# Ledger of designs, part 79: peptides against a protein of PDB entry 4GXB

Target 1, 277 residues: chain A of PDB entry 4GXB
Amino acid sequence: VPTEEVSLEVLLSNGQKVLVNVLTSDQTEDVLEAVAAKLDLPDDLIGYFSLFLVREKEDGAFSFVRKLQEFELPYVSVTSLRSQEYKIVLRKSYWDSAYDDDVMENRVGLNLLYAQTVSDIERGWILVTKEQHRQLKSLQEKVSKKEFLRLAQTLRHYGYLRFDACVADFPEKDCPVVVSAGNSELSLQLRLPGQQLREGSFRVTRMRCWRVTSSVPLPSGSTSSPGRGRGEVRLELAFEYLMSKDRLQWVTITSPQAIMMSICLQSMVDELMVKKS

## One batch from the design tools (peptide; made by RFdiffusion4, then SolubleMPNN)

Design b2_p16_6_s2 (from b2_p16_6, 10 letters changed)
Fold by OpenDDE base, seed 5:
Structure b2_p16_6_s2 (fold): chain B 277 residues (1-277), chain A 16 residues (1-16)
Amino acid sequence: as target 1 above (277 residues)
Amino acid sequence: MPEGFIDELARKLFFD
């Protein structure tokens, strides 16, 4: 791709558009810096955010595809897909809510976290009770962003990334689940027929390893995944989990977002190592 | 395809 100056659209979590002038040859960090500059985000806070490739669904929700790599070219990455449904999104890229304190010290950082959190709540990524929702709305009406965030930090799945509904082989084969990544875990929410909603927690600290695989299903008279076309590539995330002492078990999640899930796992592990080293 | 493993340091921290 020839080096040219282009206007690149980067979205915030709430869908707000940030237009930046960059070079087609600018790497992820360059684009991130441009976005930061456009938003007046201080340089020392840039590291708390990352650019993500997402697919915007018909309802406007974002399906996270992957985190853009450091030496990737965001303009090329998004435009090469030749589909307007793919977007670049700015989002915080740390897991420990303690880092919010650093970001919240700056008005721009505060605004970014606030907007993201509002969006995550509205999208159901952060789980709230009716009473909590009332409290949050009250704070939102008062534009008490810090107080809003402090309350939000106590909510279930705060800081989690929620994936599209998918399938896992746990606890049963072909079990429909909603996976969320955060707090050094993969949370698998499931509702089996006739049962209440239940959640399984898989802590990354108990994952010996994980891998992503791709396969092309053979033509069959039946499909366990409704809506999947014949010959469609199936991505799977498999992790070997320490269920108990000396008992390892493989868990496999079938999802088009398997790559993003693996990125989250690695990111969570990396952050834990930084904190504990 | 991406693959992750617990390195030596992490193993000590998480599994030992």
Scores: peptide ipSAE 0.027, ipTM 0.662, DockQ to the pose 0.117
Fold by OpenDDE base, seed 3:
Structure b2_p16_6_s2 (fold): chain B 277 residues (1-277), chain A 16 residues (1-16)
Amino acid sequence: as target 1 above (277 residues)
Amino acid sequence: MPEGFIDELARKLFFD
């Protein structure tokens, strides 16, 4: 692609559009810096955020595809997909809520976290009780962003990324699950008909390894998922988990977001390593 | 395809 100045749209978590003028040859960091400049985010806070490639669903929700890599060209990455459903989103890229303290000290950082948190609550990524929702709404009405975030930080799945419904082989084969990544874990939520919600919490500290595999399903008859056309690549995330003392078990998640899940795992591990070093 | 492994250092930190 020839180097040209282009207008690139980057979305915040709440769907707010940030238009930046960049070069088609600008790498991820260059674009991120441009976004930061547009938002008046201080340079020292840029590292707390990343650019993500997402697919905007019909309901306006974002399905995270992957984190844009350092040497990637965001403009090319998004436009090469030749679909308007793909967007670039700015989101915080750390897991430990303690880092919120650093970001919240700045007005722009505070606003970004607030917008993200509001969106995550609205999308059901952060789980809230009725009472908590009332409290959050009250704080939102008062525009008490710091207090809002402080309350939100105590909520279940605060800081998690929620993935689209998928399938896992845990606790049983072909279980429909909703996977969320955050707080150094993968949460697998399962609700079978007539049963209570079950959650499997898989801490990354107990994962020996993980892998993403791709396969082309054989044209065997029952394409169970109506939406996957014959011949679509099937992605799986498998991780080996320490279930108990000296007992490792593989857990496999079948999801088109397997890559994103693996990115989350690596990111969580990396952050833990930084904290423990 | 992405593949991650807990290295020895991380393993010590995580399992010990």
Scores: peptide ipSAE 0.029, ipTM 0.672, DockQ to the pose 0.117
Fold by OpenDDE base, seed 4:
Structure b2_p16_6_s2 (fold): chain B 277 residues (1-277), chain A 16 residues (1-16)
Amino acid sequence: as target 1 above (277 residues)
Amino acid sequence: MPEGFIDELARKLFFD
């Protein structure tokens, strides 16, 4: 692609559009810096955010595809897909809510976290009780962003990334699940026949390894990923989990977002390594 | 395809 100046649209979590003038040859960090400059986010806070490739659903929700890597050219990455449903989204890229303290000290950082959190609550990524919802709405009406975030930080799945409904082989084969990544875990929410909603927690600290694989199921083979027909490429995330002392078991999640899930796992591990080093 | 592994050093840090 020839180097040209272009207008690139980057969305915030709430769908707010940030237009930046960049070069087609600008790498992810260059675009991120341009977005930061447009928002007046200080340089020392840029590292708390990343650019993500997402697929926008009809209802405006985002299905996260992957994090844009450092070597990527965001303009090329999004336009090469030749579909308007794909967008670039700015989102915080850390997991430990303690880092919110650094970001919240800045007005722009505070606004970004606030917008993301509001969106995550509205989308059901963060789970709230009726009373908590009332409190949050009150704070939102008052535009008390710091107080809103402090309350939100106490909520279930705060800081998690929620994936589209998919399938896992745990606890049973072809079990419909909703996966969320956060707090150094994969949370698998499922409802088995005749049972209440359950949540399985898989801590990354108990994952020996994980991998993403792709396959083409045979017509007589196993169930395909939700939304995909027979013969289409199926992505799977498999991780080997320490279920108990000296007992490792493979868990496999079949999802078009398997790559994004693996990115989240690596990101969570990396953050933990930084904290424990 | 992307993959991750808890190496020996990381295992010492993560596992009890």
Scores: peptide ipSAE 0.030, ipTM 0.666, DockQ to the pose 0.117
Fold by OpenDDE base, seed 2:
Structure b2_p16_6_s2 (fold): chain B 277 residues (1-277), chain A 16 residues (1-16)
Amino acid sequence: as target 1 above (277 residues)
Amino acid sequence: MPEGFIDELARKLFFD
């Protein structure tokens, strides 16, 4: 792609648009720095955020596709998909809420975390009770961002990334689940027929390994996967989990977001390693 | 045939 100056739109988690002028040849870090500059985010806080490729759904929700890698050219990465549904999103890229303390010290960082958290609550990524919702709304009305975040930090699935509904082979084959990644775990929420909502928690520290696989379904007369055309790649995330003492079991999640799930796992592991060192 | 990769970094954190 020829090097030229272009206008690139980067969205915040809440859909707020940040327009930056960049070169088509600018790498992910260059674009991230441009976004930070546009927002007046200080340089020392840039590392707490990343750029993500997402698909915007009709309801405005984001389906995370992957984190943009350092070598990528964000303009090319998003435009090459030739669909306006794909967007670049700025989001915090750490998991431990303790790092919020560093980010919240800056006005812009605080605003970013606040906007993200509000959006995550509105989209149901963060689970709230009726009472908690009322408290959050009150704080939001007062524009008490720090207090809002402090309350939000105590909520279930704070800081989690929620994926689109998909299928897992746990607890039984072809079980519809909603997967969320955060707090060094994968949370699988499921409702089996005639049963209450269940949540399985899979801590990364109990995962011996994981893998992403891709396959092309054989042409079968029956649409095996609703919503996928013939010839679409099927992605799976499989991890080997220590269910109990000396008992390992493979769990497989079938999802178009398997790559993103893997990225989350790796990111959580990396963060744990940094904290442990 | 499925193609994929295995990430084993989790082994460093794996415990009973």
Scores: peptide ipSAE 0.026, ipTM 0.656, DockQ to the pose 0.093

Design b2_p16_6_s3 (from b2_p16_6, 10 letters changed)
Fold by OpenDDE base, seed 1:
Parts: sequence; C-alpha cells; structure tokens
Structure b2_p16_6_s3 (fold): chain B 277 residues (1-277), chain A 16 residues (1-16)
Amino acid sequence: as target 1 above (277 residues)
Amino acid sequence: MPEGYIDELARKLFFD
C-alpha cells in the first residue's frame, strides 16, 4: 500500500470513536501513540494499553479477533478484511488489577479504565449481583470514577476478556461453554440442561502446554456444528492441564476465537514472568 | 493437514 495520510478510527470499549490522522505505513505503536496523543494520555501510560482487532456484532458487542502485533500496519490490517464489521479497539492490556493504580493516577487513564469497566459490566463480562449493580449505578450517577473502579476491582471476572459462546470437550464432549480469560486462568462457564451454572477454572500455571490448530472439516454427511458452512476453517485451542497429582488431561475448546484465546494465555504467562523477575 | 503450534513458554512455567 502506498504511503498516504489517512484518517483511522479507533474505538474505545464503550464504542466511543477516536479519529486519528496516521500514515498507512504507520505501525501499531505509531497508531497507538497517535491515539494516546489524541486522548492526551501521557507517554508513560501507553504501555498499559493495546490495539485489538475486533468484529462488531449486530448488538454492538465486540468479538475480539486478535491483538495487533508490533510489526502490523493497523490501517492495512483492518481495511484488508473488506468488512465494516471489523474495528480497531483500544483496551487495557494487563491482567493484574494492581496496575490499575498506575493508570488511575492520571485523569485520562482513569477515564479509560472507567469507560472500559462500565462497558464490561453492561456487557456481562464482569459478573455482578443485584446489590452490587445497585451500588455501581449509584457511583456511576455520582460520577465517582475512582470509587466505582475500586468496587469493580472486587467483582467476579473483573479484568477478564469474555469470548463468544463456543464448544469444549470438558467436562463432556460437545459442551456449550462461555470462556473468559483473566487472573491467570481460563474460566469455562457451562449450563447443562437441567443443571445450574457451573464454572471450571483452569489456571495457566497448571497448563503444561497449549496449541492452536486449524483444520478444514472433512465433508462428513452429518453437519454436527450448526452454523458453519462447508469449508469453513475450524479453530481449536487445546491445552494439557494438570487435573490432579500426576494426571494430565487435554482440554479442547472449539472456537473461532482460538487464536485470541492463545494470545491471552501467552499474555498472562508473560505478565506472570515479569512479576517473578 | 491441520496446522498447530505449541507454546514453549507454557511448558517452562509448568516445570519451573
């Protein structure tokens, strides 16, 4: 693509649009810096955020596709998909809520975390009780952003990324699950017929390894997966998990977001390694 | 053939 000045739209978690003028040849960091400048986010806080490629659903929710890598050209990455459903989203890129303290010290950082958290609650990514929801709404009405975040930090799945409903082979074959990544784990929520909501927690520290596989399903006469057309690439995330002492078991998640899940796992591992150092 | 990759860092974390 020829080097040209273009207007690029970057969305916040709440759908707020940030327009930046960049070059088509600008890499991810260049675009991120442009977004930061537009928001008046200080340079020392840029590293707490990343740009993500997402698909906007009909309801306005974001399905995360992948994190944009450093070598990528965000303008090209999003426009090459030739669909207006794909967007670039700015989101915090760390997992440990302790890092919120650094970000919250700045007005812009505070606003970004607040907007993201409000959105995550509204979308059901963060799990809240009725009473907690009332408290959060009260704080939101008062525009008490710091107090709002402090309360939110105590909530279940705060800081998690929630994925689209998918299928896993755990605890049983072809179980419908909702996967969330955060707090150094994959949370698998499942509701089996006639059963209460169950959650399986898979800590990354107990994962021996993980892999993503892509395959084209063989034309099997039985279209077992509703909604996937003939020839659609099937993505799977598999991880080998230490279930108990000396017992490893493979768990496989079938999801078009398998790549993103893998990115989350790697990111969580990286953060843990930084903390150990 | 299905293509896949394994994260080596995960293995290190597990055994360390």
Scores: peptide ipSAE 0.023, ipTM 0.622, DockQ to the pose 0.097
Fold by OpenDDE base, seed 3:
Structure b2_p16_6_s3 (fold): chain B 277 residues (1-277), chain A 16 residues (1-16)
Amino acid sequence: as target 1 above (277 residues)
Amino acid sequence: MPEGYIDELARKLFFD
């Protein structure tokens, strides 16, 4: 792509559009800086956010595809897909809510976290009871952003990324699950017909390793996924988990978001390493 | 494809 100035749309978690003028040759950090400048986000807070490639679903929800890498060209990355459903999203890129304190000290940072949190609640990524929802709405009506976030920080799956429904081999083969990543874990939620919600919590600290694999399934008479045709690449995330003392077991998640899941795992591990070193 | 591994140092930090 020839180097030229272009207008690039970057979305916030709530779908708010931020238009930035960048070069087609600008790397991820350059674009991120442009977004920060447009938002008047201080330079020292830029590192708390990242750009993500997402697919906007029909309902407006975002399916996270991957984090844009450092030397990637965001304009090229998104436009090369030649589909309007792909977007670039700005989102916080840390997991520990303690870092919210740093970000919340700034008005723009506060607004970003607030918008993200509101969106995550609305999308059901953060789980709330009826009473909690009432409290959150009250705070939202009062525009008490800090208080809103403080309450939100106590909620289940605060700071998690929720993935599209997929399949895992845990607790048994071919279990439909909803995976969420956050708080140094993968949460696998399973609801079987007539059964209560079950959740498996897999802490990254108990993962020995993980891998993403790709395969082309053999043509079968029934497509396991309505959206996947015969011969489409299937991605799997497998991790080896310490189930009990000296007992490792592989858990495999079949998902088109396996790459994103692995990115989350690595990111969580990296953050833990920073905190523990 | 992405692959992660908890190295020995990290393992000590995580499991000890």
Scores: peptide ipSAE 0.029, ipTM 0.622, DockQ to the pose 0.117
Fold by OpenDDE base, seed 2:
Structure b2_p16_6_s3 (fold): chain B 277 residues (1-277), chain A 16 residues (1-16)
Amino acid sequence: as target 1 above (277 residues)
Amino acid sequence: MPEGYIDELARKLFFD
């Protein structure tokens, strides 16, 4: 692609648009720096955020596809998909809420975390009780961003990334689940007919290994996934989990977002390693 | 054949 100046739209988690002028040849970090400059985010806070490729759903929610890698050209990555549904989103890229303290010290950082958190609550990524919701709304009305975040940090699944509904083989085969990644775990929420909501927590520290696999379904195969046309690549994330002492079990998640899930796992592991060093 | 990769970094953090 010839190098030329282009206007690139980057969205915040809440859908707010940030328009930046970049070169088509600008790499992910270059674009991220441009976004930071546009937002007046200081350089020392840039590393707390990343650019993600997402698919915008009809309801405006984002289905995360993957994190843009350093070598990528964001303009090319998003435009090559030839669909307006694909967007680039800026989001915080750390898991430990302790890092919020660093980001919140800056006005722009605070605003970014606030906007993301509000959006995550509105989208149901963060789980809230009725009372908590009332408290959050009150703080939101007062525009007390720091207090809002402090309360939010105590909420279930704060800082988690929620994936689209998918299927897992746990606790039984072909279970419909909602997977969320955060706090060094994968949370699998399951609601079976006539049963209460169940949640399985899989800590990354108890995962011996994980893998992503891709397969093309055979034409004769039962299209069990209602929404996938014939010939679509099936992605699976499988991890070997220490269920109990000396008992390893494979858990497999079938999801178009398997790659993103693996990225989250790797990212969580990387962060844990940094904290241990 | 299905293509896949194994991330082994988790092994370093694996806790018994």
Scores: peptide ipSAE 0.024, ipTM 0.630, DockQ to the pose 0.093
Fold by OpenDDE base, seed 4:
Structure b2_p16_6_s3 (fold): chain B 277 residues (1-277), chain A 16 residues (1-16)
Amino acid sequence: as target 1 above (277 residues)
Amino acid sequence: MPEGYIDELARKLFFD
């Protein structure tokens, strides 16, 4: 693509639009810096955020496709898809809520975390009780952003990324699940026939390895995939998990978001490695 | 396709 000056739209988690003037040849970091400048986010806080490619659903919710890599050209990455449903989203890119302390000391950082958290609660990514919801709404009405975040940090699945409903082979074959990534784990919420809602926790520290694979199911196959017909490419995330002492077992998640899930896993592992080194 | 693996050094840090 020839180098040209273009207007690029980057969305916040709440759907707020940030319009930046960039070059088509600007890499991910260049665009991120442009967004930061537009928002008046200090340079030392840029590293706490990343740009993501998402598919916007009809209800305005975001289905995360992948994190934009350093070598990518965000303008090209989003426009090459030739679909208006694809967007670039700015979101925090760390997992440990302790890093919120660094970000929320700045007004802009605070606003970004607040907007993201409000959105995550509204979308059901963060789980709240009725009483907690009341408290959060009260704080929101008062625009008490710091207090709002402090309360939110105590909530279940705070900081998690929630994926679209998909299928796993655990605990049973073709089990419908909702996967969330956060707190150094994959959380699999499932409801088996005649059973209550259950949550399986898979800690990354017990994952020996993981990989994403693609396949094309044969028409004679009995395998089902959410939103995919027979003959369509199916993405799977498989991870080898330490179920018990000296017992490794493969778990496979079938999802169009398998790539994003793997990115989350690697990101969580990387953060843990930094903390443990 | 993207994949991750806990190498020997990392395994010592993650696994007991």
Scores: peptide ipSAE 0.030, ipTM 0.633, DockQ to the pose 0.118

Design b2_p16_6_s4 (from b2_p16_6, 9 letters changed)
Fold by OpenDDE base, seed 2:
Structure b2_p16_6_s4 (fold): chain B 277 residues (1-277), chain A 16 residues (1-16)
Amino acid sequence: as target 1 above (277 residues)
Amino acid sequence: PPQGFISDLAFNLFFE
């Protein structure tokens, strides 16, 4: 694509639109800086956020596709897909809520975290009881953003990224699950027939390794995966997990978001490594 | 056969 000045739309987690004028040749960092400038986010806080490629679902929810890489051209990355459902989203890109303290000290950072958290709660990414919901609503009405975040930080799956419903081979083959990534884990929520909702927690520190595989299923009379057409690429995330002492077991998740899941795993591991060094 | 990659960093984190 020839270098040209263009208007690029970047969304916040809540769908708020940020329009920036950038070059088609601007890399991810350049675009991120432009977004930060538009929002009046200080330079020293830019590193706490990333740009993500997402697919906007019919209900307005975002299905995260992947994090935009440093050398990508966001304008090209999103427009080359030639579908208006694909968007670029700004979201915080750290996992430890302790880093919220750094971001919250700035008005713009606070607003970004607040908007993201409100959206995550509204979309059911963060799990709340009825009483907690009442408390959160009260704080929203008061526009007490700091207190809102402090309460939210204590909630189940705060800071998690929730994925679309998919399939795993754990605890049994072809069971439907909802995967969430956060707090250095993959959380698998599932409901087997005749059973209550249960959650499996897979800590990254107990993962020996993981891999993403892609394959094209053989033509069949039926769809191999819900929502996928015939001949579509199937993505799987597999990780080898230490279930107990000296007992490793592979767990495989079949999901169009397998790449994003792996990015989350890598990101969580990277953050842990930084903390340990 | 399917194409894929393995995270070496995860291995290092677990066994080193």
Scores: peptide ipSAE 0.037, ipTM 0.736, DockQ to the pose 0.097
Fold by OpenDDE base, seed 3:
Structure b2_p16_6_s4 (fold): chain B 277 residues (1-277), chain A 16 residues (1-16)
Amino acid sequence: as target 1 above (277 residues)
Amino acid sequence: PPQGFISDLAFNLFFE
């Protein structure tokens, strides 16, 4: 791609479009800085956010594909996919809600967190009771963003990324699950026939290791994932988890978002390391 | 054949 000035669209969590003029050769940080400048986000808060490649689903929801890496060229990364369903999204990139305090002190930061949180609630990423939902709506009507966030911070799966429904081999083989990443864990939610909703919480601190595996199913093989044709790449995230004292068990998640899940794991670990340093 | 990678950082975390 020749180096030229282009208009790049970056979406906020709520779908708001931020148009920035950048060079096709601008790296991720350059684009992020351009977005920050457009939003009037202070430089010292840029590090709390990242650019993500997502696939916009028909219902407008975002399926996170991966975080854009530092060396990437966002314009090329998104346009090379040759599909308008792929978007670049700005989202906070830390996990500990304590960092919200830093971001919330700035008007723009507050607005970004608010928009993201509203979106996460609306999309069911953050789990709310009926009463909590009423309270949140009341705060939205009052446009009390700080209070809204304070309440939201107490909610289940606040700050989590929710993935598309996929399959895991836990607790049983070929279990349909919804995976969420946040608070230094992977949450696996499932409902087996005739059973209540179950959640497996897998803390990263109890993961001995994890891996992403890619494979091409054989033509004779069954595709467990809807929409996957013969010869399409199958991705799996597997982690070895300390279930109990001296008992390690592998858990495998089959998902096209396995890479994104691994990125989340790495990111959560990195943040923990920073806090422990 | 399948390809994959393992995060070495997870090992460090486990042994802490």
Scores: peptide ipSAE 0.029, ipTM 0.671, DockQ to the pose 0.097
Fold by OpenDDE base, seed 4:
Structure b2_p16_6_s4 (fold): chain B 277 residues (1-277), chain A 16 residues (1-16)
Amino acid sequence: as target 1 above (277 residues)
Amino acid sequence: PPQGFISDLAFNLFFE
């Protein structure tokens, strides 16, 4: 692709559009800096955010595909897909809510976190009770962003990234689940026949390893993932989990977002390593 | 046949 100046659209979590003039040859960090400059986000806060490739659904929701890597060219990465449903989204890229304190000290950072949190609540990524919802709405009406975030930080799945409905082989084969990543875990929400909604928590600190696998289903059939046709390439995330003392067990999630899930796992592990060192 | 990658965790990550 020849180097030329282009207008690139980057979306916030709430769908707000940020237009930046960049070069087609600009790498992820260059584009991120351009977005930060456009938003007037200070340089020392840029590292708290990342650019993500997402697929915009019909209802406007985002299905996260992957994080853009440093060597990538965001313009090329998004346009090469030749589909307008793919977008670049700016989102915070840390997991520990303690880092919110750093970001919230700045007006722009505060606004970004606020917009993201509002969106996550509206999407159902953050789980709220009726009373909590009332309180949040009240704070939103008052435009009390700091108080809103402080309350939100206490909510279930705050800071989690929610994936599209998919399938896991745990606790049973072909079990429909909704996976969320956050707080150093994968949360698997499932409902078995005749049972209430359950949540399985898989802490990354108990994962010995994980892998993403691409495969083509055989005519004989195997586990299917939602949204995938027969014969299409399927992605699986498998992780080996310490279920109990000296007992490792593989858990496999079949999802088109397996790559994104693995990115989240690595990101959470990396953050834990930083905190531990 | 399937293709993919495996990420192994360092031993020191098992601290809980």
Scores: peptide ipSAE 0.028, ipTM 0.662, DockQ to the pose 0.090
Fold by OpenDDE base, seed 1:
Structure b2_p16_6_s4 (fold): chain B 277 residues (1-277), chain A 16 residues (1-16)
Amino acid sequence: as target 1 above (277 residues)
Amino acid sequence: PPQGFISDLAFNLFFE
């Protein structure tokens, strides 16, 4: 792609559109800086956010595909897909809610976190009770953003990234699950026949390793997963988990978002390593 | 080819 000035659309979590003028040759950090400048986000807070490639679903929800890497050209990355459903989204890129304190000190940072949190609640990424929902609505009506966030920080799955429904081989083969990443874990929510909703927690500190694999199923009599076309690429995230002392077991998640899941795992590990050093 | 990651944190725990 020749180097030229273009208008690039970047979305916030709530769907707000931010238009920035960038070069087609601008790398991820350059675009991020342009977005920050447009929003009047100070330079020292830029590092708390990242750009993500997402697929916008029919209901307006975002299916996260991957984080844009430093060497990428966001304009090329999104336009090369030649589909209007793909978008670039700005989102916070840390896991520990303690970092919210730094971001919230700035008006723009506060607004970004607030908008993201409202969106996450509305989309069911953050789990709330009826009473909590009432309290949040009250704070939202009062436009008390700091208090809203303080309450939200105490809620289940605050700061988690929720993935589309997928399949895992745990606790049994072909088990429908909803995976969420956050708080140094993968949370697998499942409802087995005749049972209530259950949540399995897989802490990254107990994962020896993980891998993403891609394969193309052979047109054999095997039952294709519903909604997947014949011959489509199948992505899997497999991690080796310490179930008990000296007992490692592989868990495999089949999901188009396997890459994003692995990115989350690495990101959570990296953050923990920083805190430990 | 598969993309693999190793949890350094897990290793630290395993060797304690």
Scores: peptide ipSAE 0.039, ipTM 0.696, DockQ to the pose 0.101

